# Peptides against a protein of PDB entry 7SFY, part 2

Target 1, 41 residues: chain A of PDB entry 7SFY
Amino acid sequence: ELFNLESRVEIEKSLTQMEDVLKALQMKLWEAESKLSFATC

## One batch from the design tools (peptide; aimed at target 1 R8, target 1 (a further copy) L25)

Design b2_p14_4_s1 (made by RFdiffusion4, then SolubleMPNN; from b2_p14_4, 6 letters changed)
Fold by OpenDDE base, seed 5:
Parts: sequence; C-alpha cells; structure tokens
Structure b2_p14_4_s1 (fold): chain B 41 residues (1-41), chain C 41 residues (1-41), chain A 14 residues (1-14)
Amino acid sequence: as target 1 above (41 residues)
Amino acid sequence: as target 1 above (41 residues)
Amino acid sequence: DLLERIRELKSKVS
C-alpha cells in the first residue's frame, strides 16, 4: 500500500469531495422531506 | 502535520464513517423522493 | 462513482 504525501493529498481531496456530497445530500434530503412535509393531501 | 499510522487509521475510520453516512443518506433520499414521487395530488 | 472511489481508497489505506 502507498501512504505517502501524494496519497495523503489525494485522500484529503477525496474526503473533501465526500463531505461536499454529504452536505449536498443532506440538503437534498432536507428539501425532499420538507416538500413531503408540506404535502397535505 | 501528522502522517503516521494513527493518522492513517483515523482517515480510514473517517472514510468508513462517511461511506456509511452516504449510504444512509442515499437510502433516506431515495425513500423521501419515492414517497414524494408516489404523491399524486 | 463516488462510493466505488471510497471503497478503493478504503482498501488503499487499510
């Protein structure tokens, strides 16, 4: 396995990407659940 | 900065945690959007 | 996709 500076930088970039996706998904979930909550029929 | 075994293990745990959360959020999003999709009114 | 990339990275650091 490789665990050097380049690998760490790549992992950090991927972690950041994952965090961005998590935030996006959380927002999407909030929006979806909000829309669902607003549904009164 | 730290880039040792402990740091790697911590990153690995974080990756696993983020994957789990991503999966959970994706499922929740699917469920929410499915419920929303099923709403016909 | 991202999940596959996560699994790849997990395998790499494990």
Scores: peptide ipSAE 0.112, ipTM 0.493, DockQ to the pose 0.170
OpenDDE base, seeds 1, 2, 3, 4: peptide ipSAE 0.103, 0.102, 0.103, 0.105; ipTM 0.521, 0.526, 0.490, 0.527

Design b2_p14_4_s2 (made by RFdiffusion4, then SolubleMPNN; from b2_p14_4, 6 letters changed)
Fold by OpenDDE base, seed 2:
Structure b2_p14_4_s2 (fold): chain B 41 residues (1-41), chain C 41 residues (1-41), chain A 14 residues (1-14)
Amino acid sequence: as target 1 above (41 residues)
Amino acid sequence: as target 1 above (41 residues)
Amino acid sequence: DLLQKIQELKSKVS
């Protein structure tokens, strides 16, 4: 495997995309938890 | 959208999967960079 | 494929 500029850029783009998805998931988790309802007596 | 245990677990699993992929990409980047060769004079 | 996996996971979030 030969490392070059194209390979580096591709990997970095993939990393960024994964980070964006991760952040989105974290936000969804927070939103879901914030909307959690509790049964009361 | 109703938040429940199943939803929470699903989101958390997705988060974990994304984190694993992110780590893998980071490792690949590191490996690629570590194998970078330089021309010398 | 990593890109495919990314898109699959992204679709679950969006």
Scores: peptide ipSAE 0.085, ipTM 0.527, DockQ to the pose 0.052
OpenDDE base, seeds 1, 3, 4, 5: peptide ipSAE 0.082, 0.082, 0.083, 0.084; ipTM 0.526, 0.524, 0.529, 0.525

Design b2_p14_4_s3 (made by RFdiffusion4, then SolubleMPNN; from b2_p14_4, 5 letters changed)
Fold by OpenDDE base, seed 5:
Formats: structure tokens, sequence, C-alpha cells
Structure b2_p14_4_s3 (fold): chain B 41 residues (1-41), chain C 41 residues (1-41), chain A 14 residues (1-14)
């Protein structure tokens, strides 16, 4: 395994991108669930 | 936009997968940085 | 790749 500045920056960029996607997915899940209607008796 | 049980489950699975990858990447970053040596004066 | 996996997962809801 080799690690240098470029590698670190790339990993950190990837982490940030994934966190952004996670947040987006969580938001969409919240939005979708908030719109969910339920059948009642 | 359409949302049902299957959609919710799929989204939650995706979220979990991304969280797992995030954790793995964070671990790798920690490991790599812990092995990093610094030049000093 | 990681990037492709991110895109794949995001596409589940985007």
Amino acid sequence: as target 1 above (41 residues)
Amino acid sequence: as target 1 above (41 residues)
Amino acid sequence: SLLEKIRELKSKVS
C-alpha cells in the first residue's frame, strides 16, 4: 500500500461525495415517506 | 414520484450499503494516515 | 468503481 497527498485528497473527495449522496438519499426517503398515505378502516 | 414498501426497502438498503462503504473508507483513511511519515527540519 | 457505486445508489431515488 502506498499513500501520499494525492491519494489522501482523492479518498477525502470520495468520502465527501458519498456523504452528500447519503444526505440526498435520506432527504428523498423523508420526502417520500412524508407523502405516503395510509388506508384506514 | 411513486413510493411503496418495496421502494422504501430498496432505498434503505442503499443507504445502509453507502454507510458501510463510508465506514470502510474512513477506516482505510485512518490506517493510511496513521502510517504516514513526515519530513521534519 | 466507487464512483459508479455512488451513482448507482443515488439513482435509486433520484
Scores: peptide ipSAE 0.119, ipTM 0.533, DockQ to the pose 0.057
OpenDDE base, seeds 1, 2, 3, 4: peptide ipSAE 0.105, 0.108, 0.101, 0.102; ipTM 0.527, 0.526, 0.515, 0.527

Design b2_p14_4_s4 (made by RFdiffusion4, then SolubleMPNN; from b2_p14_4, 6 letters changed)
Fold by OpenDDE base, seed 2:
Structure b2_p14_4_s4 (fold): chain B 41 residues (1-41), chain C 41 residues (1-41), chain A 14 residues (1-14)
Amino acid sequence: as target 1 above (41 residues)
Amino acid sequence: as target 1 above (41 residues)
Amino acid sequence: DLLKKIQELKSKVS
């Protein structure tokens, strides 16, 4: 495997995409939890 | 959308999977960079 | 395929 500029750029783009998805998931979790309802007596 | 235990668990699993992939990509980047060769004079 | 996995997860989130 030969490392070159193209390979580096591709990996970095993939990393960025994963980070974006991770952030989106974190936000969804927060939103879901914020909407949690509780039964009361 | 109703938040419940199942939804929370699903989101958390997805988050974990994304984090694992992110780590894998970071490792690949590190490995690629570690194998980078330089021309010398 | 990491890219495929990324797209699958992204689709699940969006």
Scores: peptide ipSAE 0.083, ipTM 0.527, DockQ to the pose 0.052
OpenDDE base, seeds 1, 3, 4, 5: peptide ipSAE 0.080, 0.082, 0.080, 0.081; ipTM 0.526, 0.524, 0.530, 0.523

Design b2_p14_5 (made by RFdiffusion4)
Pose (drawn by RFdiffusion4):
Formats: C-alpha cells, structure tokens, sequence
Structure b2_p14_5 (pose): chain A 41 residues (1-41), chain B 38 residues (1-38), chain P 14 residues (1-14)
C-alpha cells in the first residue's frame, strides 16, 4: 500500500510537470504557426 | 527559441520535437509505473 | 492528443 501510494504520487507529479512543459510548448508553437501563416499568407 | 528568421524557426521547431520526444517516454514511464501499482 | 493521454492517465491515477 505504501509503495502504491509513493508510485501514484510520483506519477501524478510528473503528469502535472508534463502538462506544464507541453502547454508552454503549445504556446510557442502557436507563435510559429502565426508567423509562418502570415508570412506565406 | 527564436522566430526572427527561417533558420531560427527550423532550429526552434526541432527543439520542440525533441521536447515532445522526451514527453512521450515520460508518458510511457508513467503508464508502466501505474500498471505496476495496481 | 499527447495532452489528452496525459489527462486520461492522471484521471486513472486519481
């Protein structure tokens, strides 16, 4: 039970970490999309 | 992470792909840790 | 799709 809880804790911790990393990544991707979109009309 | 030039967009897009590549492995690692905890 | 999978996995963990 302890091991299970340690797992679930470290799991969902990095799940939020992956959330944070991707959404900043999605924001910069949007900037690049707008850049190449406007540039190539 | 620059978009001033086409060269920088290219370098920047590859960096984002490398980041996603790291994310896919982290996701799989999480899939397994969880499967092993049930 | 990667974010959706992360959210689905987080729901399972909860």
Amino acid sequence: as target 1 above (41 residues)
Amino acid sequence: FNLESRVEIEKSLTQMEDVLKALQMKLWEAESKLSFAT
Amino acid sequence: ALLEKIEELKAKVE

Design b2_p14_5_s1 (made by RFdiffusion4, then SolubleMPNN; from b2_p14_5, 4 letters changed)
Fold by OpenDDE base, seed 5:
Formats: structure tokens, sequence, C-alpha cells
Structure b2_p14_5_s1 (fold): chain B 41 residues (1-41), chain C 41 residues (1-41), chain A 14 residues (1-14)
């Protein structure tokens, strides 16, 4: 395994991108669930 | 936009997968940085 | 790749 500045920056960029996607997915899940209607008796 | 049980489950699975990858990447970053040596004066 | 996996997962809801 080799690690240098470029590698670190790339990993950190990837982490940030994934966190952004996670947040987006969580938001969409919240939005979708908030719109969910339920059948009642 | 359409949302049902299957959609919710799929989204939650995706979220979990991304969280797992995030954790793995964070671990790798920690490991790599812990092995990093610094030049000093 | 990681990037492709991110895109794949995001596409589940985007």
Amino acid sequence: as target 1 above (41 residues)
Amino acid sequence: as target 1 above (41 residues)
Amino acid sequence: SLLEKIRELKSKVS
C-alpha cells in the first residue's frame, strides 16, 4: 500500500461525495415517506 | 414520484450499503494516515 | 468503481 497527498485528497473527495449522496438519499426517503398515505378502516 | 414498501426497502438498503462503504473508507483513511511519515527540519 | 457505486445508489431515488 502506498499513500501520499494525492491519494489522501482523492479518498477525502470520495468520502465527501458519498456523504452528500447519503444526505440526498435520506432527504428523498423523508420526502417520500412524508407523502405516503395510509388506508384506514 | 411513486413510493411503496418495496421502494422504501430498496432505498434503505442503499443507504445502509453507502454507510458501510463510508465506514470502510474512513477506516482505510485512518490506517493510511496513521502510517504516514513526515519530513521534519 | 466507487464512483459508479455512488451513482448507482443515488439513482435509486433520484
Scores: peptide ipSAE 0.119, ipTM 0.533, DockQ to the pose 0.057
OpenDDE base, seeds 1, 2, 3, 4: peptide ipSAE 0.105, 0.108, 0.101, 0.102; ipTM 0.527, 0.526, 0.515, 0.527

Design b2_p14_5_s4 (made by RFdiffusion4, then SolubleMPNN; from b2_p14_5, 5 letters changed)
Fold by OpenDDE base, seed 5:
Structure b2_p14_5_s4 (fold): chain B 41 residues (1-41), chain C 41 residues (1-41), chain A 14 residues (1-14)
Amino acid sequence: as target 1 above (41 residues)
Amino acid sequence: as target 1 above (41 residues)
Amino acid sequence: SLLQKIRELKSKVS
């Protein structure tokens, strides 16, 4: 394994992208759950 | 947008996968940075 | 690849 500036930048970029997707997923989950209706007696 | 059990499970599964990848990337970044040498005076 | 996996997961949201 070799580490240089390019590698670091690429990893950090990937991390940011993953975090953005994660946040988006969490938002969608929240929205979906908020719209969920339940059966009542 | 439609939400049902399948959708929720799939979203949660995706979230978990993203988190796992995120953690792996963070580990790799840490490892890489720990191996980084710096110029000194 | 990592990028492909990210895109696949993202597509499930948007």
Scores: peptide ipSAE 0.114, ipTM 0.534, DockQ to the pose 0.054
OpenDDE base, seeds 1, 2, 3, 4: peptide ipSAE 0.105, 0.108, 0.101, 0.104; ipTM 0.527, 0.524, 0.511, 0.525

Design b2_p14_6 (made by RFdiffusion4)
Amino acid sequence: AAAAAAAAAAAAAA
Pose (drawn by RFdiffusion4):
Structure formats: structure tokens, C-alpha cells
Structure b2_p14_6 (pose): chain A 41 residues (1-41), chain B 38 residues (1-38), chain P 14 residues (backbone only)
Amino acid sequence: as target 1 above (41 residues)
Amino acid sequence: FNLESRVEIEKSLTQMEDVLKALQMKLWEAESKLSFAT
Amino acid sequence: not in this file (backbone only, 14 residues)
């Protein structure tokens, strides 16, 4: 039970970490999309 | 992470792909740790 | 990924 809880804790911790990393990535991606979109009309 | 030039967009897009590549492994690692904890 | 494959093909041809 203890091991299970340690797992679930470290799991959902990095899940939120992955959430933070990808959404900042999605924001910069949107900037690039707008850049190449306007540039190539 | 620059978009001033086409050269920088390219370098920046590859960095984002490398980031996603790291994310995919982290997702799989999480899939396994969880499967092993049920 | 496509750019890396193209660079690997160019290196093999060399």
C-alpha cells in the first residue's frame, strides 16, 4: 500500500510537470504557426 | 527559441520535437509505473 | 525527424 501510494504520488507529479512543459510548448508553437501563416499568407 | 528568421524557426521547431520526444518516454514511464502499482 | 533522415541519407551517400 505504501509503495502504491509513493508510485501514484510520483506519477501524478510528473503528469502535471508534463502538462506544464507541453502547454508552454503549445504556446510557442502557436507563435510559429502565426509567423509562418502570415508570412506565406 | 527564436522566430526572427527562418533558420531560427527551424532550430526552434526541432527543439520542440525533441521536447515532445522526451515527453513521450515520460508518458510511457508513467504508464508502466501505474500498471505496476495496481 | 524528416530533416534528420535527410541528413543521414546525405551522409551515407557521401

Design b2_p14_7 (made by RFdiffusion4)
Pose (drawn by RFdiffusion4):
Structure b2_p14_7 (pose): chain A 41 residues (1-41), chain B 38 residues (1-38), chain P 14 residues (1-14)
Amino acid sequence: as target 1 above (41 residues)
Amino acid sequence: FNLESRVEIEKSLTQMEDVLKALQMKLWEAESKLSFAT
Amino acid sequence: ALLEKIHELKSKVE
């Protein structure tokens, strides 16, 4: 039970971490999309 | 992470791809740790 | 799609 809880804790911790990393990545991607979109009309 | 030039967009897009590549492995690692904890 | 999978996995963990 203890091991299970340690797992679930470290799991959802990095799940939020991966959330934070991807959404900043999606924001910069959007900037690039707008850049190449306007540039190539 | 620059978009001033086409050269920088290219370097920046590859960096984002490398980041997603790291994310995919982290997702799989999480799939396994969880499967092992049930 | 990667973010959706992360959210689905987070729901299973909860």

Design b2_p14_7_s1 (made by RFdiffusion4, then SolubleMPNN; from b2_p14_7, 4 letters changed)
Fold by OpenDDE base, seed 1:
Structure b2_p14_7_s1 (fold): chain B 41 residues (1-41), chain C 41 residues (1-41), chain A 14 residues (1-14)
Amino acid sequence: as target 1 above (41 residues)
Amino acid sequence: as target 1 above (41 residues)
Amino acid sequence: DLLEKIWELKNKVS
């Protein structure tokens, strides 16, 4: 398929969305791990 | 909701998957743009 | 869900 401006714009939008989600997930992981407590005897 | 090991593993797997897709998309964008030719008069 | 979104994004560009 031929590449055009429309395709480029769509790809860039998708990349931005994925980056945003990635950042959010990384933050969630950090926060969740920070709150993790260990069982004690 | 309580965070547990299972949740952490799932999040990490998702992150890895997203990163892989992100890299692939970035490469595709670069390749596509490199092949883009301009119309001439 | 997240996996579905990733799949859709991949397929949109691939």
Scores: peptide ipSAE 0.091, ipTM 0.517, DockQ to the pose 0.057
OpenDDE base, seeds 2, 3, 4, 5: peptide ipSAE 0.085, 0.084, 0.087, 0.086; ipTM 0.517, 0.513, 0.517, 0.516

Design b2_p14_7_s3 (made by RFdiffusion4, then SolubleMPNN; from b2_p14_7 with A1S H7R E14S; failed a check: a repeat of another design)
Amino acid sequence: SLLEKIRELKSKVS

Design b2_p14_7_s4 (made by RFdiffusion4, then SolubleMPNN; from b2_p14_7, 4 letters changed)
Fold by OpenDDE base, seed 4:
Structure b2_p14_7_s4 (fold): chain B 41 residues (1-41), chain C 41 residues (1-41), chain A 14 residues (1-14)
Amino acid sequence: as target 1 above (41 residues)
Amino acid sequence: as target 1 above (41 residues)
Amino acid sequence: SLLERIRELKSKVS
């Protein structure tokens, strides 16, 4: 495949999607760690 | 900035990096959730 | 593919 406009658009879409996933993961991690801190026993 | 070879390389590097971070986050999340499961009180 | 991998990862987060 050649690097062209379509390729760029596809890559940028992928990057955006990955960023969304990263943010979701970070939020989930934060939630999990937050709950973990409540484990006092 | 224009879409050129350098841009492509940079984007591909970013995608790879993001994938690595995603994997790391998933591992951390798994670890956190695993520890959370031990909170039985 | 990368897109498929991203979708898989997304499903794991949801």
Scores: peptide ipSAE 0.119, ipTM 0.503, DockQ to the pose 0.091
OpenDDE base, seeds 1, 2, 3, 5: peptide ipSAE 0.118, 0.118, 0.113, 0.115; ipTM 0.528, 0.526, 0.486, 0.522; seed 1 fails the geometry check

## One batch from the design tools (peptide; aimed at target 1 L25)

Design b2_p15_2 (made by RFdiffusion4)
Pose (drawn by RFdiffusion4):
Structure b2_p15_2 (pose): chain A 41 residues (1-41), chain B 38 residues (1-38), chain P 15 residues (1-15)
Amino acid sequence: as target 1 above (41 residues)
Amino acid sequence: FNLESRVEIEKSLTQMEDVLKALQMKLWEAESKLSFAT
Amino acid sequence: LKEEIEETEERLKAL
């Protein structure tokens, strides 16, 4: 039970970490999209 | 992470792909740790 | 999270 809880804790911790990393990645990707979109009309 | 030039967009896009690549492995690692904890 | 990752990859491939 203890091991299970340690797992679930470290799991969902990095899940929010993966959330944070990606959504900053999605924001910069949007900037690039707008850049190449406007540039190539 | 620059978009001033086409060369920089290219370097930046590849960095984002490398980042996703790392995310995919982290997702799989989480898939397994969880499967092992049920 | 997996879907967001796949969508982000598709968007990157479109660029």

Design b2_p15_2_s1 (made by RFdiffusion4, then SolubleMPNN; from b2_p15_2, 9 letters changed)
Fold by OpenDDE base, seed 4:
Structure b2_p15_2_s1 (fold): chain B 41 residues (1-41), chain C 41 residues (1-41), chain A 15 residues (1-15)
Amino acid sequence: as target 1 above (41 residues)
Amino acid sequence: as target 1 above (41 residues)
Amino acid sequence: LEKELQALLEKLKSL
């Protein structure tokens, strides 16, 4: 595809969606690690 | 699924894949913008 | 989230 304004907008939308999912995964990882209980003596 | 080492590794793999794709898209965007030729008079 | 990630990756491969 020829790079034009439409292609740029589509790439930027995809980048934004990936950043949002990345942040969501980072939060889930943090929550999971924070809730992780280790065996206690 | 119970959060364990396996779940953590899976999340970290997904995060890494997303980061790699994000970087690839950023590079493609930069390359496309750098190659963009405007009409010249 | 894995399905969402995979869908995004597939969309990105098509660009």
Scores: peptide ipSAE 0.111, ipTM 0.527, DockQ to the pose 0.059
OpenDDE base, seeds 1, 2, 3, 5: peptide ipSAE 0.109, 0.104, 0.105, 0.106; ipTM 0.527, 0.524, 0.524, 0.530

Design b2_p15_7_s1 (made by RFdiffusion4, then SolubleMPNN; its pose is not in this set)
Fold by OpenDDE base, seed 4:
Structure b2_p15_7_s1 (fold): chain B 41 residues (1-41), chain C 41 residues (1-41), chain A 15 residues (1-15)
Amino acid sequence: as target 1 above (41 residues)
Amino acid sequence: as target 1 above (41 residues)
Amino acid sequence: MKQLEELMKKIEELK
């Protein structure tokens, strides 16, 4: 695809969304793993 | 969903995939923006 | 997980 302003804006929006989801999943994983360790120790 | 070992493994795999795609998109964006600046200046 | 799937699909379309 030809890179233009619209493509740049769309990629930047997608990157931001990915970062937000990544952070949310990392937090969920940490919470779940911490709870599991408390339950099994 | 009930968090178990399968859920953990799935989340970790998804996180890894997201990180890889995030890095790839960041590199593509940087390359495209750098090329555009050279062409328009 | 649907949000992640939709996001990954959208990203593949941007490649």
Scores: peptide ipSAE 0.089, ipTM 0.523, DockQ to the pose 0.059
OpenDDE base, seeds 1, 2, 3, 5: peptide ipSAE 0.084, 0.084, 0.084, 0.087; ipTM 0.515, 0.521, 0.520, 0.523

Design b2_p15_7_s3 (made by RFdiffusion4, then SolubleMPNN; its pose is not in this set)
Fold by OpenDDE base, seed 5:
Structure b2_p15_7_s3 (fold): chain B 41 residues (1-41), chain C 41 residues (1-41), chain A 15 residues (1-15)
Amino acid sequence: as target 1 above (41 residues)
Amino acid sequence: as target 1 above (41 residues)
Amino acid sequence: MKELEELMKKIEELK
């Protein structure tokens, strides 16, 4: 496949989508960890 | 679902995989752009 | 997680 403007735009869109999902998962992890309660004696 | 150690490990693995794919795409984009030739007069 | 897996698949197809 020849790299053209459309291919570049498609890759950049996919990168943006991945970054958004990555951020969302990081937030989910933070929220989950913030809710942890620890056993106490 | 209760957040437990397994859930945390699973999320962290998914995050790592996404980061790896993101890096791979960024490298592909760089390689593609580096191969661009420009029209000259 | 299913959405993530589908996104990763689509992105792998672009490599």
Scores: peptide ipSAE 0.084, ipTM 0.521, DockQ to the pose 0.061
OpenDDE base, seeds 1, 2, 3, 4: peptide ipSAE 0.075, 0.077, 0.080, 0.082; ipTM 0.512, 0.520, 0.527, 0.519

Design b2_p15_7_s4 (made by RFdiffusion4, then SolubleMPNN; its pose is not in this set)
Fold by OpenDDE base, seed 4:
Parts: sequence; structure tokens; C-alpha cells
Structure b2_p15_7_s4 (fold): chain B 41 residues (1-41), chain C 41 residues (1-41), chain A 15 residues (1-15)
Amino acid sequence: as target 1 above (41 residues)
Amino acid sequence: as target 1 above (41 residues)
Amino acid sequence: MKKLEELMKKIEELK
């Protein structure tokens, strides 16, 4: 596709959404791992 | 879902894939924006 | 997980 303003805005929105999901998954992983360590120690 | 070893491994794999795609999209955006500036200046 | 799958699909469409 030809790179234009619409493509730029769409990519930037997608990047922001990915960063938000990445942060949410990292938090879930940390919470789950912390709970598991509490249960098995 | 019950958090177990399989869930942890799956989340970690997904996180790695997201980080790789995020980096690739950031690079594409930078390349496209740099080319656009060259063409319009 | 569905949110991740949807995002990955949208990203493949942007490539």
C-alpha cells in the first residue's frame, strides 16, 4: 500500500493498542507468577 | 483459565511475538516517514 | 487472549 497520512495514523493507533496489550499481559504474568510462588513456597 | 506452566509458556511466547512485531512496525513507520520527508522537502 | 489475536490479525493486514 502507498504510505499516506491515513496509513500513518492507523499504524500509530495499532502500535499504541499493542503497547497497551503488552503492558496488560506483562502485569497478568507478574500477578500469576507472584501468586504461584506464594502457593508453592 | 487456571494459571499453570503451559499458560505461562504461552503468555511468554505471545509477549515475545508482540515485541518482535512492535519493533518491526516501529521500524517500518520510521522508514516510511523518513522517505516521505525526503520526497516532499 | 482474543484481543491479542485480533490485534495480530490487524497487524498482518498492515504488513
Scores: peptide ipSAE 0.074, ipTM 0.514, DockQ to the pose 0.060
OpenDDE base, seeds 1, 2, 3, 5: peptide ipSAE 0.071, 0.072, 0.070, 0.073; ipTM 0.507, 0.511, 0.509, 0.512

## One batch from the design tools (peptide; made by RFdiffusion4; aimed at target 1 M18 L22 L25, target 1 (a further copy) L25)

Design b2_p16_4
Pose (drawn by RFdiffusion4):
Structure b2_p16_4 (pose): chain A 41 residues (1-41), chain B 38 residues (1-38), chain P 16 residues (1-16)
Amino acid sequence: as target 1 above (41 residues)
Amino acid sequence: FNLESRVEIEKSLTQMEDVLKALQMKLWEAESKLSFAT
Amino acid sequence: LLEKVHELKEKAEELE
């Protein structure tokens, strides 16, 4: 039970970490999309 | 992470892909840790 | 480069 809880804790910790990393990645990706979109009309 | 030039967009897009590549392995690692904890 | 942006956008949406 203890091991299970340690797992679930370290799991959902990096799940939110992954969430933070990707959504900043999605924001810069949107900037690039707007850049190449306006540039190539 | 620059977008001033086409050369920089290219270098920046590849960095994003490398980041996603790291994320896919982290997702799989999470998939397994969880499967092993049920 | 724009096609690459769309590919990366699809991958990022799937991963999310």

## One batch from the design tools (peptide; aimed at target 1 L22)

Design b2_p17_1 (made by RFdiffusion4)
Pose (drawn by RFdiffusion4):
Structure b2_p17_1 (pose): chain A 41 residues (1-41), chain B 38 residues (1-38), chain P 17 residues (1-17)
Amino acid sequence: as target 1 above (41 residues)
Amino acid sequence: FNLESRVEIEKSLTQMEDVLKALQMKLWEAESKLSFAT
Amino acid sequence: DPLLDKVHELKEKAEAF
């Protein structure tokens, strides 16, 4: 039970970490999309 | 992470791909740790 | 434009993830 809880804790911790990493990644991807979109009309 | 130039967009896009590549392994690692904890 | 195609591919991958 203890091991199970340690797992679930470290799991959902990095799940939120991956959430944070990607959504910043999605924001810069949007900037590039707007850049190449406007540039190539 | 620059977008001033086409050369920079290219370097920046590859960095984002490398980041996603790291995220896919982290997702799989999480898939396994969880499967092992049930 | 190959850079724009790459942006669309990366967008699909990011959404799928």

Design b2_p17_2 (made by RFdiffusion4)
Pose (drawn by RFdiffusion4):
Structure b2_p17_2 (pose): chain A 41 residues (1-41), chain B 38 residues (1-38), chain P 17 residues (1-17)
Amino acid sequence: as target 1 above (41 residues)
Amino acid sequence: FNLESRVEIEKSLTQMEDVLKALQMKLWEAESKLSFAT
Amino acid sequence: SLLEKIEELKTKVEELL
């Protein structure tokens, strides 16, 4: 039970971490999309 | 992470791809740790 | 999407807790 809880804790921790990393990545991607979109009309 | 130039967009897009590549492995690692904990 | 998969996995972990 202890091992299970340690797992679930470290799991969802990095899940939020993956959330934070991808959404900043999605924001910069949007900037690039707007850049190439306006540039190539 | 620059978008001033086409060259920089290219370098920046590849970096984002490398970041997603790391994320996919981390997602799989999480899939397994969880499967092993049930 | 990758984000949807991360959210779905997080929901499963939350249900188990």

Design b2_p17_2_s1 (made by RFdiffusion4, then SolubleMPNN; from b2_p17_2, 6 letters changed)
Fold by OpenDDE base, seed 3:
Structure b2_p17_2_s1 (fold): chain B 41 residues (1-41), chain C 41 residues (1-41), chain A 17 residues (1-17)
Amino acid sequence: as target 1 above (41 residues)
Amino acid sequence: as target 1 above (41 residues)
Amino acid sequence: SLLEKIRELKSKVSFAT
């Protein structure tokens, strides 16, 4: 059977959520690595 | 109209790609934060 | 988790074929 509209919409919502999480992770990674490079001692 | 096979395949490919990137980011973040917590001096 | 949700969706797409 073919994919219905409801399933498609749900997937699209999840993809959007995934994109948001990826952006958040990228930001956190940048912050962490920036702190690493900063002189601590 | 119904969701066609081509569209589904394209979404599936995108999901796979995002999964891979997410895993990589999670690993990198873990590494960076682990280094932060480690005594440097 | 989000990763599990991705896997779930991939499975759903494949099943619908």
Scores: peptide ipSAE 0.232, ipTM 0.606, DockQ to the pose 0.195
OpenDDE base, seeds 1, 2, 4, 5: peptide ipSAE 0.182, 0.245, 0.185, 0.234; ipTM 0.598, 0.621, 0.598, 0.612; seeds 2, 5 fail the geometry check

Design b2_p17_2_s2 (made by RFdiffusion4, then SolubleMPNN; from b2_p17_2, 6 letters changed)
Fold by OpenDDE base, seed 2:
Structure b2_p17_2_s2 (fold): chain B 41 residues (1-41), chain C 41 residues (1-41), chain A 17 residues (1-17)
Amino acid sequence: as target 1 above (41 residues)
Amino acid sequence: as target 1 above (41 residues)
Amino acid sequence: SLLDKIRELKSKVSFLT
């Protein structure tokens, strides 16, 4: 396998993208659970 | 939108999957960088 | 979808590794 500056940059970009999606999912879950706590039916 | 137990489980599964991939990426990056530190050319 | 995005990212990982 070849590792260079370009590869490192691409990996870091992918990591950042995944972290962004993960955070979005966590927020969605929290919001959904929060709303559910207000559900009475 | 409908939130129920099934939805929560699916979201949590997705989160776990993403975390696993993220961890794998982080390890790959670390390993690549570690190997690069041994590169002399 | 979120699942598609996960699959896409997973594919990128496979390419880089």
Scores: peptide ipSAE 0.118, ipTM 0.524, DockQ to the pose 0.054
OpenDDE base, seeds 1, 3, 4, 5: peptide ipSAE 0.113, 0.117, 0.114, 0.127; ipTM 0.516, 0.522, 0.523, 0.508; seed 5 fails the geometry check

Design b2_p17_2_s3 (made by RFdiffusion4, then SolubleMPNN; from b2_p17_2, 5 letters changed)
Fold by OpenDDE base, seed 5:
Structure b2_p17_2_s3 (fold): chain B 41 residues (1-41), chain C 41 residues (1-41), chain A 17 residues (1-17)
Amino acid sequence: as target 1 above (41 residues)
Amino acid sequence: as target 1 above (41 residues)
Amino acid sequence: SLLEKIRELKSKVSFLT
C-alpha cells in the first residue's frame, strides 16, 4: 500500500498534533515538578 | 510524491515512539501530581 | 492499517488537549 499526498498530509498533521501534546505534557510535568520543590510548610 | 515502504515503516515507528513517550509522560505527570497531594509538613 | 493506527492515536491525543 502506497500513501498519496493526502495520506501524507494527514500523517504529518497527526505527528504534529502528537508533538504538540508531547510539548504540552512536558511543560505540565515541569510545572508539577517545579511546584513540588516549592511545597514548604 | 508517494511514500515507499521504508518511509511508511519509519512513520509507523515514529508514531509508536511518540505514543510510548506520551504514556510515559502521562504516568510521570500522574506521579508528580500524586506526590503533591502527599506533600505534608 | 497505518491510517487506522493514526486515527486511534489522534483520538488518544485529542483527549489530552
Scores: peptide ipSAE 0.117, ipTM 0.489, DockQ to the pose 0.066
OpenDDE base, seeds 1, 2, 3, 4: peptide ipSAE 0.112, 0.111, 0.109, 0.115; ipTM 0.520, 0.530, 0.524, 0.529

Design b2_p17_2_s4 (made by RFdiffusion4, then SolubleMPNN; from b2_p17_2, 7 letters changed)
Fold by OpenDDE base, seed 4:
Structure b2_p17_2_s4 (fold): chain B 41 residues (1-41), chain C 41 residues (1-41), chain A 17 residues (1-17)
Amino acid sequence: as target 1 above (41 residues)
Amino acid sequence: as target 1 above (41 residues)
Amino acid sequence: SLLDKIRELKSKVSFAT
């Protein structure tokens, strides 16, 4: 294996970014679904 | 902004894909860190 | 793209292990 501290840090930073994006998208999806539900009801 | 059923489905598919990959990457990261720790100890 | 970045990360993690 070739894993080292620098590689780990880089991966962790990227994973954190992905998590932030996922959370943001989930929130936006919820908002959109809420609006749709409201309008459809 | 235009949001409809097709858009929602597409977003949900994307989110699911991202979540699956994120989990996989987190697991792989953990495995790598575990191996590194083991090898370093 | 994000997908490309994900693929890159998958590759890096797999390669590093």
Scores: peptide ipSAE 0.222, ipTM 0.590, DockQ to the pose 0.058
OpenDDE base, seeds 1, 2, 3, 5: peptide ipSAE 0.183, 0.234, 0.236, 0.241; ipTM 0.598, 0.606, 0.608, 0.614; seeds 2, 3, 5 fail the geometry check

